Peptides against a protein of PDB entry 5ONS. Designs and how they scored, part 23

Target 1, 181 residues: chain A of PDB entry 5ONS
Amino acid sequence: MFKKFDEKENVSNCIQLKTSVIKGIKNQLIEQFPGIEPWLNQIMPKKDPVKIVRCHEHIEILTVNGELLFFRQREGPFYPTLRLLHKYPFILPHQQVDKGAIKFVLSGANIMCPGLTSPGAKLYPAAVDTIVAIMAEGKQHALCVGVMKMSAEDIEKVNKGIGIENIHYLNDGLWHMKTYK

## One batch from the design tools (peptide; aimed at target 1 Y88 Q140 L143 N171)

Design b2_p17_3_s2 (made by RFdiffusion4, then SolubleMPNN; from b2_p17_3, 6 letters changed)
Fold by OpenDDE base, seed 1:
Structure b2_p17_3_s2 (fold): chain B 181 residues (1-181), chain A 17 residues (1-17)
Amino acid sequence: as target 1 above (181 residues)
Amino acid sequence: SLEKLEELEKLPLAKPE
C-alpha cells in the first residue's frame, strides 16, 4: 500500500474530526481489535483532537498529536501503523517468517507460504482476511502489517503461493512519514 | 528509541555458515 508512497506527493489534506465521528471510529476499532479497548483512552485521549490525513488512492490515516495511529483504504478495515504496533504489539495476532524471508518483506513483497512453514517460521491459526503482525525469526518488533490471503491451515497444506499480503512494512512510505501535524 | 529500532531492523542478517 505504501511502497511508492511519499508524504509530499501523496497527501491531499488533513481534517479534524468531530466528536461524534471519533466515537464511531473508537467503537469500530474496538470491534476490530478487542484487546485495544483498555488502552484506547491512552492511545486516543479525550482531550486530544483526532485528525485524518487524506491521501491519494483513498488512503486515510488517523492521527493524534501528530502521531500516526491507524490507516485504512477505501473505507475498509483499519490497520495499525507499525509505530503504534510497536508500542502495543498485542493488538494484532502474530505470524512469524523465517530469516530468509525478512529481506523480501522489507522490500514490500508478499509473504509466500514457504516463508511461513519453514524452520524458523511460526504459523499460528488465523482465518482468511485476518490482519496480522508479521514477526521475523531473530527480530523483536513487527516488520510488517499484513492480511492473510489463505488460512493458516491452507498455508500449511498448500504451501505454495501468497500466504499473506504485505500491506505496511518497515522503511516504506508510511514508516518514513513518522509524524504529521 | 524509534530511531534505534529503525537502525536495528535495517541491519543485514548474518550470512549462514
Scores: peptide ipSAE 0.103, ipTM 0.706, DockQ to the pose 0.060
OpenDDE base, seeds 2, 3, 4, 5: peptide ipSAE 0.039, 0.052, 0.040, 0.036; ipTM 0.694, 0.681, 0.619, 0.583

Design b2_p17_3_s3 (made by RFdiffusion4, then SolubleMPNN; from b2_p17_3, 6 letters changed)
Fold by OpenDDE base, seed 5:
Structure b2_p17_3_s3 (fold): chain B 181 residues (1-181), chain A 17 residues (1-17)
Amino acid sequence: as target 1 above (181 residues)
Amino acid sequence: ALEKLEELEKLPLAKPE
């Protein structure tokens, strides 16, 4: 989603959200990520305005005090940014790729099944379309936010093709954006 | 990008999981 993203070229505008809209978004976030509820007031304090950075290709980024928190495309689900995920690593369920997959993930490549079933990888139960944090063996920080294109069961069974779609990865265009005030 | 990962790994996570 952000492989060729550039803040200067791909950001259209920034809008401050009304209180009612913020409440609706918070409810949506809790529905997607139930475990975030106790932390949501810390992540999005009531006293701080919430803004939407509108980008090309119908991408929207939720920001608070310049911090990029979540993003979505069109009417799709919200994804946490890696920067937020690094602060709250429990927001998403995890999947772990082997060391050999790291360079590919960091190039924006989708995660192939063998990278999730090989020694050093750890595949946890997850349904198709689940948003997941991509970890790597021996690493503490998520490399990528992805979406399961196959269930964990099917990844193990078929072990061929795209297991997880790479949505946002370390050092992509969104990562380089850092902040937006 | 591997350099960035290595830099991050030298830092603790901001919140425990």
Scores: peptide ipSAE 0.264, ipTM 0.800, DockQ to the pose 0.646
OpenDDE base, seeds 1, 2, 3, 4: peptide ipSAE 0.055, 0.260, 0.218, 0.078; ipTM 0.647, 0.797, 0.780, 0.703

Design b2_p17_3_s4 (made by RFdiffusion4, then SolubleMPNN; from b2_p17_3, 7 letters changed)
Fold by OpenDDE base, seed 2:
Structure b2_p17_3_s4 (fold): chain B 181 residues (1-181), chain A 17 residues (1-17)
Amino acid sequence: as target 1 above (181 residues)
Amino acid sequence: SLKELEELEKLPLAKPE
């Protein structure tokens, strides 16, 4: 989603959200990420305005105090940014790729099944379309936010093709935005 | 390609406040 993303070229505008809209978004976030509920007031303090940075390709980034928190495309589900995920690593279920897959993930490549079934990888139960944090063997910080394109069960059975779609990865265009005020 | 990751890994994992 952000492989060729550049802030100066791909950001269209930024809007401040109404209170009612913020409430709706918070409810949606809790629905998507139940574990975030106790932390949501810390992540999105009531006193702080919530903004949406509108980007090309129908991408919207939810921000508070310049911090990029979540993003979505075409008003689909929200994804946490890696920066937020690093603070709250539990808000997504995890999958772990082997160390050999790291360089590919960091190039924006989708995660192939063998990278999830090989020694050093850890594949946890997850349904198709689940948003997941991509961890790596021997690393503490998530490398990528992805979406299961196959269930964990099918990844093990088929063990070829795209297991997880790479949505947002470390050092992509979104990562390089850092903040937006 | 691992530069950013390696730098990040030098830091302790962030904890909720």
Scores: peptide ipSAE 0.248, ipTM 0.804, DockQ to the pose 0.812
OpenDDE base, seeds 1, 3, 4, 5: peptide ipSAE 0.039, 0.239, 0.033, 0.236; ipTM 0.643, 0.803, 0.599, 0.798

Design b2_p17_4 (made by RFdiffusion4)
Pose (drawn by RFdiffusion4):
Structure b2_p17_4 (pose): chain A 181 residues (1-181), chain P 17 residues (1-17)
Amino acid sequence: as target 1 above (181 residues)
Amino acid sequence: SNEEYLDSLPPPEYEEL
C-alpha cells in the first residue's frame, strides 16, 4: 500500500477530528482488535487531538501527537502501523516467514506459501482476511503488516500462490514518514 | 541495510495484560 508513497506526492491534507468521530473510530478499533481496549487511553489520550492524514487513493492515517497509529483505505479495516505494532506487538496475531523471504518482503513483495511452509518459518492457524503481524525467523521485531489471502490450512496444503498480502513493510513510504508535522 | 536496521530496533515498550 505504501511502496511508492511519500508525503509530497501522496498527502493531500490533515483534518483534526471532533469528539463525535473519535469515539466512533475508537469503537471500530475495539471491534477489530479486542485486546487493544485496555491500551487505548495510552495510545489515544483524552488530552490529545486526533487527526486523520488524508492521502491519495482514499488512504487515511490516524495520528495522535504527530505519531502514526493506524491506517485504512476507503472505509475498509484499520491496520496498525509498524511503529505502533513495535510498541504493542500483541495487537495482532503473528505469522513467521523463513529468513530467506526477508529480503523479498522488505522490497515490497507479497508472501508466497513457501515462505511460510519452509524450515525456519512458523505458520499458525488463521482464517482468510485476517490481519497478521509478519515476524521473521531469527528476528525479534515485526517487519510487515499482512492480510491472509489463503487460510493457513490452505497455505499448508496448496503451498503455492500468495499466502499473505504485503500491506505495510519496514522502510516503505509509510515507515519513512516518521511523524506528521 | 534494512535487515540490519530491523536488528537495531529497540525492544517493545509494552506487554500484554

Design b2_p17_4_s1 (made by RFdiffusion4, then SolubleMPNN; from b2_p17_4 with N2D Y5L D7E E15S)
Fold by OpenDDE base, seed 1:
Structure b2_p17_4_s1 (fold): chain B 181 residues (1-181), chain A 17 residues (1-17)
Amino acid sequence: as target 1 above (181 residues)
Amino acid sequence: SDEELLESLPPPEYSEL
């Protein structure tokens, strides 16, 4: 999603959200990420304005005090930014790739099934379309935010093709934004 | 390198109980 993303080229505008809209978004986030509920008030304090950074290709980034928290595309599900995920690593369910897959994931490549079934990888139960944090053998922080393109069961059985789509990865265009306004 | 960047990141600030 952000492989060719540049803040100067791809950001259109920034809008401050109304209280009612913020409440709706918070509810959506809790439904999507139940484990975030106890933390949501410190992630999005009531006293702080919430903004949406509107980008090209229907990408929206949710921000509080300039911190990039979540993003979505075409009014689809919200994804946490890696910066938020690195602070709150439990927001997403995890999958773990082997050491050999690290360089490819960090280049923005999709996660192939063998990288999730090989020694050093850890594949956890997950349905298709589940948003996951991609961890790596021997690494503390998530490499990327991804989406299951196959179920964990099918990844193990088929063990061929794209298991997880790479949506947002370390050092991509979104990572480089760091903060916004 | 990207992997060096990954290793340079500070530990997570929070953990779920």
Scores: peptide ipSAE 0.570, ipTM 0.919, DockQ to the pose 0.899
OpenDDE base, seeds 2, 3, 4, 5: peptide ipSAE 0.524, 0.528, 0.559, 0.562; ipTM 0.913, 0.916, 0.920, 0.920

Design b2_p17_4_s2 (made by RFdiffusion4, then SolubleMPNN; from b2_p17_4, 5 letters changed)
Fold by OpenDDE base, seed 4:
Structure b2_p17_4_s2 (fold): chain B 181 residues (1-181), chain A 17 residues (1-17)
Amino acid sequence: as target 1 above (181 residues)
Amino acid sequence: SDIEELESLPPPEYSEL
C-alpha cells in the first residue's frame, strides 16, 4: 500500500473529525481489535482532536496530535501503523516469519507460505482476511502489518503461494511520514 | 535534520537490514 508513497506527492488534505464520527470510529476499532478497548482512551484521549489525513488511492490516516495511529483504504477495515503497534503489540494477532524472509518483507514483498512454515517461523491459527502483525525470528518488534490471504490451516496444507499480503512494513512510505499536524 | 533521521530509523534490531 505504501511502497511508492510519498507525503509530498500523495497527501491531499487533512480534516478534523466531529465528535459523532470519532465515536463511530472508536466503536469500529473496538469491534476490530477487542484488546484495544482498555487502552483506547490513552491512544485517543478525549481532550485531543482526531484528524484524518486523506491521501491518494483512497487512503485515510487517523491521527491524534500528529501521531499516525491507524489507516484504511476505501473505507475498509482499519490497520494500526507499525509505530502504534510497537507501543501496543497485542492489538493484532501475530504470525512469525523465519530470518530468511525478513529482507523480502522489508522490500514490500508478500509473505509466501514457506516463510511461515519453515524452521524459525511460527504460524498461529487465523482465518482468511485477518489483519496480523508480522513478527520475525529472533526479533522483538513487528516488521510488517499484513492480511491473511489463506487461513493458517491452508498455509500449512498447501504451503505454496501468498500466505499473507504485505500492507505496511518498516521503512515504507508510511513509516517515513512519521508525524502529521 | 539529524533528529528527523534518527526518528525515521527502524528498531535497532533491524538497522542492518
Scores: peptide ipSAE 0.508, ipTM 0.820, DockQ to the pose 0.069
OpenDDE base, seeds 1, 2, 3, 5: peptide ipSAE 0.501, 0.494, 0.505, 0.495; ipTM 0.817, 0.813, 0.818, 0.813; seeds 2, 3 fail the geometry check

Design b2_p17_4_s3 (made by RFdiffusion4, then SolubleMPNN; from b2_p17_4, 6 letters changed)
Fold by OpenDDE base, seed 3:
Structure b2_p17_4_s3 (fold): chain B 181 residues (1-181), chain A 17 residues (1-17)
Amino acid sequence: as target 1 above (181 residues)
Amino acid sequence: SDEDELESLPPPEYSAL
């Protein structure tokens, strides 16, 4: 989503949200990520304005005090930014790729099934279309936010093709948008 | 600023990549 993204070229505008819209978004976030509920007031304090940074290709980034929290495309599901996920790693279920897959993931490549079934990888139960944090063998921080294109069960059985779509990764265009006020 | 540049870097464990 952000492989060729540049803030100067791809940001269109920024809008401040009304309180009613913010309430709706918070409810949606809790529905998508139930584990976030106890932390949501810390992540999005009531006293702080919430903004949407509108980008090309119908991308919207949710921000509070310039911090980039979540993003979506075409009013689809919200994804946490890697920066938020590093602070709250439990927001998403995890999958772990082997060491050899790291360089490919960081180039924006989709995660192939063998990178999830090999020694050093860890594959956890997950359904198709689940948004997941991609971890790496021997690393502490998530390197990617992805979407399951196959169930964990099918990844193990078929063990070929795209297991997880790469949506957001370290050093992509979104990562380089560290703050936007 | 140098601080702004450092904040854009990934975690040190990925610095060599």
Scores: peptide ipSAE 0.472, ipTM 0.801, DockQ to the pose 0.067
OpenDDE base, seeds 1, 2, 4, 5: peptide ipSAE 0.464, 0.230, 0.469, 0.413; ipTM 0.800, 0.799, 0.803, 0.890

Design b2_p17_4_s4 (made by RFdiffusion4, then SolubleMPNN; from b2_p17_4, 5 letters changed)
Fold by OpenDDE base, seed 3:
Structure b2_p17_4_s4 (fold): chain B 181 residues (1-181), chain A 17 residues (1-17)
Amino acid sequence: as target 1 above (181 residues)
Amino acid sequence: SDIEELESLPPPEYEQL
């Protein structure tokens, strides 16, 4: 989603949201990520304005005090940014790739099944279309936010093809935005 | 600025990748 993304070229505008809209978004976030509920007031304090940064390709980034929190495309599901995920690593279920997959993930490549079933990888139960944090063997921080293209069960059984779609990764265009006020 | 560039770098554990 952000492989060739550049803030100067791909950001269109920024709008401040009304209170009623913010409340609706918070409810959506709790529905998607039930574990976030106790932390949501810390992440999105009631006193602070919430903004949407509108980008090309129908991408919207939710921000508070310049911090990039979540993003979505075409009003689909919200994804946490890696910067938020590093602060709250429990927001998403995890999958772990082996060491050999790291360089490919950081180039924006999708995660292939063997990278999730090999020694050093860890595959946890997850259904198709689940948004997941991609961890790496021997690393502490998530390197990618992805979407399951196969169930964990099917990844183990078939062990061929794209297991997880790479949506957002370290050092992509979204990562380099850092802040936006 | 140099500090802004530094903050845009990934975590040190991924810095050389």
Scores: peptide ipSAE 0.476, ipTM 0.798, DockQ to the pose 0.067
OpenDDE base, seeds 1, 2, 4, 5: peptide ipSAE 0.466, 0.461, 0.471, 0.470; ipTM 0.797, 0.795, 0.800, 0.795

Design b2_p17_5 (made by RFdiffusion4)
Pose (drawn by RFdiffusion4):
Structure b2_p17_5 (pose): chain A 181 residues (1-181), chain P 17 residues (1-17)
Amino acid sequence: as target 1 above (181 residues)
Amino acid sequence: SENEEDLDELNVESYEE
C-alpha cells in the first residue's frame, strides 16, 4: 500500500477530528482489535487532538501528537502502523516467515506459501482476511503488516500462491514518514 | 541490505499484554 508513497506526492491534507467522530473510530478500533481496548487511553489520550491525514487513493492515516497510529483505505478495516505495533506487539496475531523471505518482503513482495511452510517459519491458524503481524525467524520485531489471502490451513496444503498480502513493511513510504508535522 | 541492517539494529520499548 505504501511502496511508492511519500508525503509530497501522496498527502493531500490533514483534518482534525471532532469528538463525535473520534468516539466512532475508537469503537471501530475496539471491534476490530478487541485487546486494544485497555490501551486506547494511552494510545489516544483524551487531552490530545486526533487528526486524519488524507492521502491519494482514499488512504487515511490516524495521528495523535503527530504519531501515526492506524491507516485504512476507503472505509475498509484499520491496520496498525508498524511503529504502533512495535510499541504494542500483541494488537495482532502473528505469522513468522522463514529468514530467506525477509529480503523479499522488505522490497515490498507479497508472501508466498513457501515462505511460511519452510523450516524456520512458523505458521499459525488463521482465517482468510485476518490482519496479521509478520514476524521473521530470528528477529524480535515485526517487519510487515499483512492480510491472509489464503487461510493458514490452505497455505499448508496448497503451498503455492500468495499466502499473505504485504500491506505495510519496514522502510516503505509510510515507515519513512516518521511523524506528520 | 540497508533495510536488513535497520531490522537487525531495531530497538523499541514495548508494552506487555

Design b2_p17_5_s1 (made by RFdiffusion4, then SolubleMPNN; from b2_p17_5, 6 letters changed)
Fold by OpenDDE base, seed 2:
Structure b2_p17_5_s1 (fold): chain B 181 residues (1-181), chain A 17 residues (1-17)
Amino acid sequence: as target 1 above (181 residues)
Amino acid sequence: SEDEEILENLEVESVEE
């Protein structure tokens, strides 16, 4: 989603959200990520305005105090940014790729099944379309936010093709954006 | 690589669930 993303070229505008809209978004976030509920007031304090950075390709980034928290495309599901995920690693279920897959993930490549079934990888139960944090063998922090394109069961059985779609990865255009005020 | 270096050197303060 952000492989060719550049803040200067791909950001259209930024709007401050109304209270009612914020409430709706918070409810949606809790629905998507139940584990975030106890932390949501810390992530999105009541006193702080919530903004949407509108970008090309119908991308919207939810921000508070300049911090990029979540993003979505075409009003689809919200994804946490890696920066938020690093602070709250538990808000997504995890998958772990092997060491060899790291360079490919960091180039924006989708995660192939063998990278999830090989030694060093850890594949956890997950349904198709689940938003997941991509961890790597021997690494502490998530390097990617992805979406299961196959169930964990199918990844193991088929073990061929795209297992997880790479949505947002470390050092992509969104990562480089860092903050937006 | 540069990208892997970024990953290796990430310093993040995370909260516990």
Scores: peptide ipSAE 0.238, ipTM 0.850, DockQ to the pose 0.951
OpenDDE base, seeds 1, 3, 4, 5: peptide ipSAE 0.231, 0.232, 0.229, 0.233; ipTM 0.850, 0.848, 0.847, 0.850; seeds 1, 3 fail the geometry check

Design b2_p17_5_s2 (made by RFdiffusion4, then SolubleMPNN; from b2_p17_5, 7 letters changed)
Fold by OpenDDE base, seed 2:
Structure b2_p17_5_s2 (fold): chain B 181 residues (1-181), chain A 17 residues (1-17)
Amino acid sequence: as target 1 above (181 residues)
Amino acid sequence: TEDEEILENLEVESAEE
């Protein structure tokens, strides 16, 4: 989503959301990520305005105090940014790729099934379309936010093709934004 | 690689579930 993304070229505008809209978004976030509920007031303090950075390709980034928290495309599901995920690593279920997959993931490549079934990888139960944090063998922090394109069961059985779609990865265009005020 | 170095050198204060 952000492989060729550049803040200077791909951001259209920024709007401050009304209270009612913020409430709706918070409810959506809790529905998507139930574990975030106890933390949501810390992540999105009531006293702080919530903004949406509107980007090309129908991308919207939810921000509070310049911090990029979540993003979505075409009003689809929200994804946490890696920066938020690093602070709250439990808001997504995890999958772990092996060492060999790291360089490919960091180039924006989708995660192939062998990278999830090989030694060093850890594949956890997950349904198709689940948003997941991509961890790596021997690494502490998530390097990617992805979407299961196959169930964990099917990844194990088929063991070829795209297991997880790479949505947002470390050092991509979104990562480079860091903040937006 | 540069990308891998970024990953290796990340220092983040993480919340506890």
Scores: peptide ipSAE 0.245, ipTM 0.833, DockQ to the pose 0.963
OpenDDE base, seeds 1, 3, 4, 5: peptide ipSAE 0.216, 0.237, 0.229, 0.223; ipTM 0.743, 0.829, 0.747, 0.823; seeds 3, 4 fail the geometry check

Design b2_p17_5_s3 (made by RFdiffusion4, then SolubleMPNN; from b2_p17_5, 8 letters changed)
Fold by OpenDDE base, seed 1:
Structure b2_p17_5_s3 (fold): chain B 181 residues (1-181), chain A 17 residues (1-17)
Amino acid sequence: as target 1 above (181 residues)
Amino acid sequence: SKALEELENLKVESAEE
């Protein structure tokens, strides 16, 4: 999603959300990520305005105090940014790729099944279309936010093709934004 | 790679559920 993304070229505008809209978004976030509920007031304090940075290709980034928190495309599901995920690693279920897959993930490549089934990888139960944090063998922080293109069961069984789609990865265009005020 | 170096140099205080 952000492989060729550049803040200067791909950001259109920024709008401040109304209270009612913010409430709706918070509810949606809790539905998507139940574990975030106790932390949501810390992440999105009531006193702080919430903004959406509108980008090309129907990408929207939710921000508070300049921090990039979540993003979505075409009004689909919200994804946490890696920066938020690093602070709150439990927001997403995890999958772990092996050491050999790291360089490919960090280049924006989709995650192939063997990288999730090989020694050093850890594959946890997850349904297709689940948004997941991509961890890596021997690394502490998530490398990527992805979407299961196959269930964990099918990844193990078929062990061929794209297991997880790479949506947002470390050092992509979104990562480079850092903050937006 | 640059990204790998950045990953290894990340200093983040993570919350725990």
Scores: peptide ipSAE 0.211, ipTM 0.813, DockQ to the pose 0.936
OpenDDE base, seeds 2, 3, 4, 5: peptide ipSAE 0.141, 0.128, 0.147, 0.201; ipTM 0.770, 0.763, 0.772, 0.806

Design b2_p17_5_s4 (made by RFdiffusion4, then SolubleMPNN; from b2_p17_5, 8 letters changed)
Fold by OpenDDE base, seed 1:
Structure b2_p17_5_s4 (fold): chain B 181 residues (1-181), chain A 17 residues (1-17)
Amino acid sequence: as target 1 above (181 residues)
Amino acid sequence: SKDEEILDNLQVESALP
């Protein structure tokens, strides 16, 4: 989603959300990520305005105090940014790729099934379309936010093709934004 | 790689559930 993303060229505008809209978004976030509920008040304090940075290709980024928290495309599901995920790594279910897959993930490549079934990888139960944090063998922090294109069961059984779509990865265009005020 | 170096150098205080 952010392979060729550049803040200067791909950001259109920024709007401040009304309280009613914020409430709706918070409810949606809790529905998508139940584990975030106890933390949502410190992530999005009531006293702080919530903004949406509107970008090309129907990408929207939720921000609070300049911090990029979540993003979505075409009114689809919200994804946490890697920066938020690093602070709250439990808000997504995890999948772990082997060491050999790291360089490909960090180039924006989709994650192939063998990288999730090989020694060093860890495949956890997850349904198709589940948003997941991509961990790597021997690494502490998530390097990618992805979407399951196959269930964990099918990844193990079929073990070929795209298992997880790479949506947002470390050092991509979104990562480079850091903050937006 | 440069990208993996970024990953290795991340210093983030993570919350615990």
Scores: peptide ipSAE 0.566, ipTM 0.942, DockQ to the pose 0.932
OpenDDE base, seeds 2, 3, 4, 5: peptide ipSAE 0.514, 0.552, 0.551, 0.558; ipTM 0.932, 0.940, 0.939, 0.940

Design b2_p17_6 (made by RFdiffusion4)
Pose (drawn by RFdiffusion4):
Order: sequence, then C-alpha cells, then structure tokens
Structure b2_p17_6 (pose): chain A 181 residues (1-181), chain P 17 residues (1-17)
Amino acid sequence: as target 1 above (181 residues)
Amino acid sequence: VEDNIEELDNLNVTPHF
C-alpha cells in the first residue's frame, strides 16, 4: 500500500476530528482488535487531538500527537502501523516467515506460501482476510503488516501462490514518514 | 534492501504490556 508513497506526492491534507467521530473510530478499533481496548486511553489520550491524514487513493492515517497509529483505505478495515505494533506487538496475531523471505518482503513483495512452510518459518492457524503481524525467523520485531489471502490450512496444503498480502513493511513510504507535522 | 535488513537487526523498542 505504501511502496511508492511519500508525503509530498501522496498527502493531500490533515483534518482534526470532532468528538463524535473519535468515539466512532475507537469503537471500530475495539470491534476489530478486541485486546486493544484496555490500551486505547494510552494510545489515544482524552487530552490529545485526533487527526486523519488524508492521502491519495482514499487512504487515511490516524494520528495522535503527530504519531501515526492506524491506517485504512476507503472505509475498509484499520491496520496498525508498524510503529504502533512495535510498541504493542500483541494487537495482531502473528505469522513467521523464513529468514530467506526477509529480503523480498522488505522490497515490497507479497508473501508466497514457501516463505511460510519452509524450515525456520512458523505458520499458525488463521482464516482468510485476517490481518496478521509478519515476524521473521531470528528477529524479535515485526517487519510487515499482512492480510491472509489463503487460509493457513490452505497455505499448508496448496503451498503455492500468495499466502499473505504485504500491506505495510519496514522502510516503505509510510515507515519513512516518522511523524506528521 | 541491505540497509533495511540492518535497520531491522538494530531495532530497539520497549513494548508495552
């Protein structure tokens, strides 16, 4: 989603949200990520203004104190930014690719099933369309936010094709936009 | 890609639990 994204060519503007809208978005975040509920007062303090950074192709980025928290396209599901995920790694279920796939996902490639079924990889049960944190064999921190395109069971069996769609990865355009200011 | 891998290896984050 952000492979060729930068602030100049992709950010149209930034709107500050009203209380009515903030509550609605928080509710959606709760529905989508149940375990995030106890942490929302910390992530989105009552005191701080909440802004949406509007981007080309109907991408929205939710910001608090200039920190990028979540993003979505159209009115689709929210995804955590990698920076938020690094602070709260439990927000998403995990999938671990083998170390050989690291270079490909850092270049924006989608995750192929061999990257999940090979030794050094760990594949956990997941239904299709689940938003997952991509972990790397031998690495402590997540490197990609993905969406299951095939269920985990199908990935084990079919073992060819895109297993996980690469949505956001370390040092993509979104990662480079450290803060909005 | 190598710079990205280096940054990944050097990541230092204190998570919240």

Design b2_p17_6_s1 (made by RFdiffusion4, then SolubleMPNN; from b2_p17_6, 7 letters changed)
Fold by OpenDDE base, seed 1:
Structure b2_p17_6_s1 (fold): chain B 181 residues (1-181), chain A 17 residues (1-17)
Amino acid sequence: as target 1 above (181 residues)
Amino acid sequence: VDEAIEELENLKVEPVF
């Protein structure tokens, strides 16, 4: 999603959300990420304005005080930014790739099944279309936010092709954005 | 990719659990 993203070229505008819209988004976030509920007031304090950074390709980034929290495309599901995920790693279920897959993930490549079934990888139960944090063998912080293209069960059985789609990865265009006011 | 690997190695965020 952000492989060719540049803040200067791909951001259209930024709008401040009204209270009713913010409440709706918060409810949606809780439904999508139940574990976030106790932390949502810390992540999105009532006193702080919430903004949407509108980008090309129908990408929207939710921000509070310049911090990039979540993003979505075409009014689809929200994804946490890696920066938020690093602070709250429990927001997403995890998958772990082996060391060999790291360089490919960080190039923006989709995660292939063998990188999830090999020694050093850890594959956890997850359904198709589940948004997941991509961890790596021997690394503390998530490298990528992805979407399961196959179930964990099918990844093990088929063990070929794309297991997880790479949506947002470390050092992509969104990562470089850091903050936006 | 080299820059990303360096960034990964430099990350030291204390997470909330």
Scores: peptide ipSAE 0.461, ipTM 0.917, DockQ to the pose 0.897
OpenDDE base, seeds 2, 3, 4, 5: peptide ipSAE 0.421, 0.443, 0.363, 0.388; ipTM 0.908, 0.914, 0.892, 0.786

Design b2_p17_6_s2 (made by RFdiffusion4, then SolubleMPNN; from b2_p17_6, 7 letters changed)
Fold by OpenDDE base, seed 1:
Structure b2_p17_6_s2 (fold): chain B 181 residues (1-181), chain A 17 residues (1-17)
Amino acid sequence: as target 1 above (181 residues)
Amino acid sequence: VDEAIEELENLDVEPVF
């Protein structure tokens, strides 16, 4: 999603959300990420305005005090940014790739099944379309936010093709934004 | 990729848990 993304070229505008809209978004986030509920007031304090950075290709980024928190495309599901996920790693279920897959993930490549079934990888139960944090063997922080293209079961059985789609990865265009005010 | 790997190793974040 952000492989060719540049803040200066792909951001259209930024709008401040009304209280009612913020409440709706918070409810959506809790439904999508139940574990976030106790932390949501810390992540999105009531006293702080919430903004949406509107980008090309129907990408929207939620921000609070300039921090990039979540993003979505075409009003689909919300994804946490890696920066938020690093602070709250429990927001997403995890998958772990082996050491060999790291360089490919950080190039924006989709995660192939063998990188999830090989020694050093850890494959956890997850259904198709589940948004997941991509961890790596020997690394503390998530490298990528992805979407399951196969179930964990099918990844293990088929062990061929794209297991997880790479949506947002470390050092991509979104990562380089850092903050937006 | 090399820059990303370096940044990954240099991340200084204390997660909540």
Scores: peptide ipSAE 0.306, ipTM 0.881, DockQ to the pose 0.813
OpenDDE base, seeds 2, 3, 4, 5: peptide ipSAE 0.289, 0.275, 0.272, 0.306; ipTM 0.874, 0.869, 0.867, 0.881

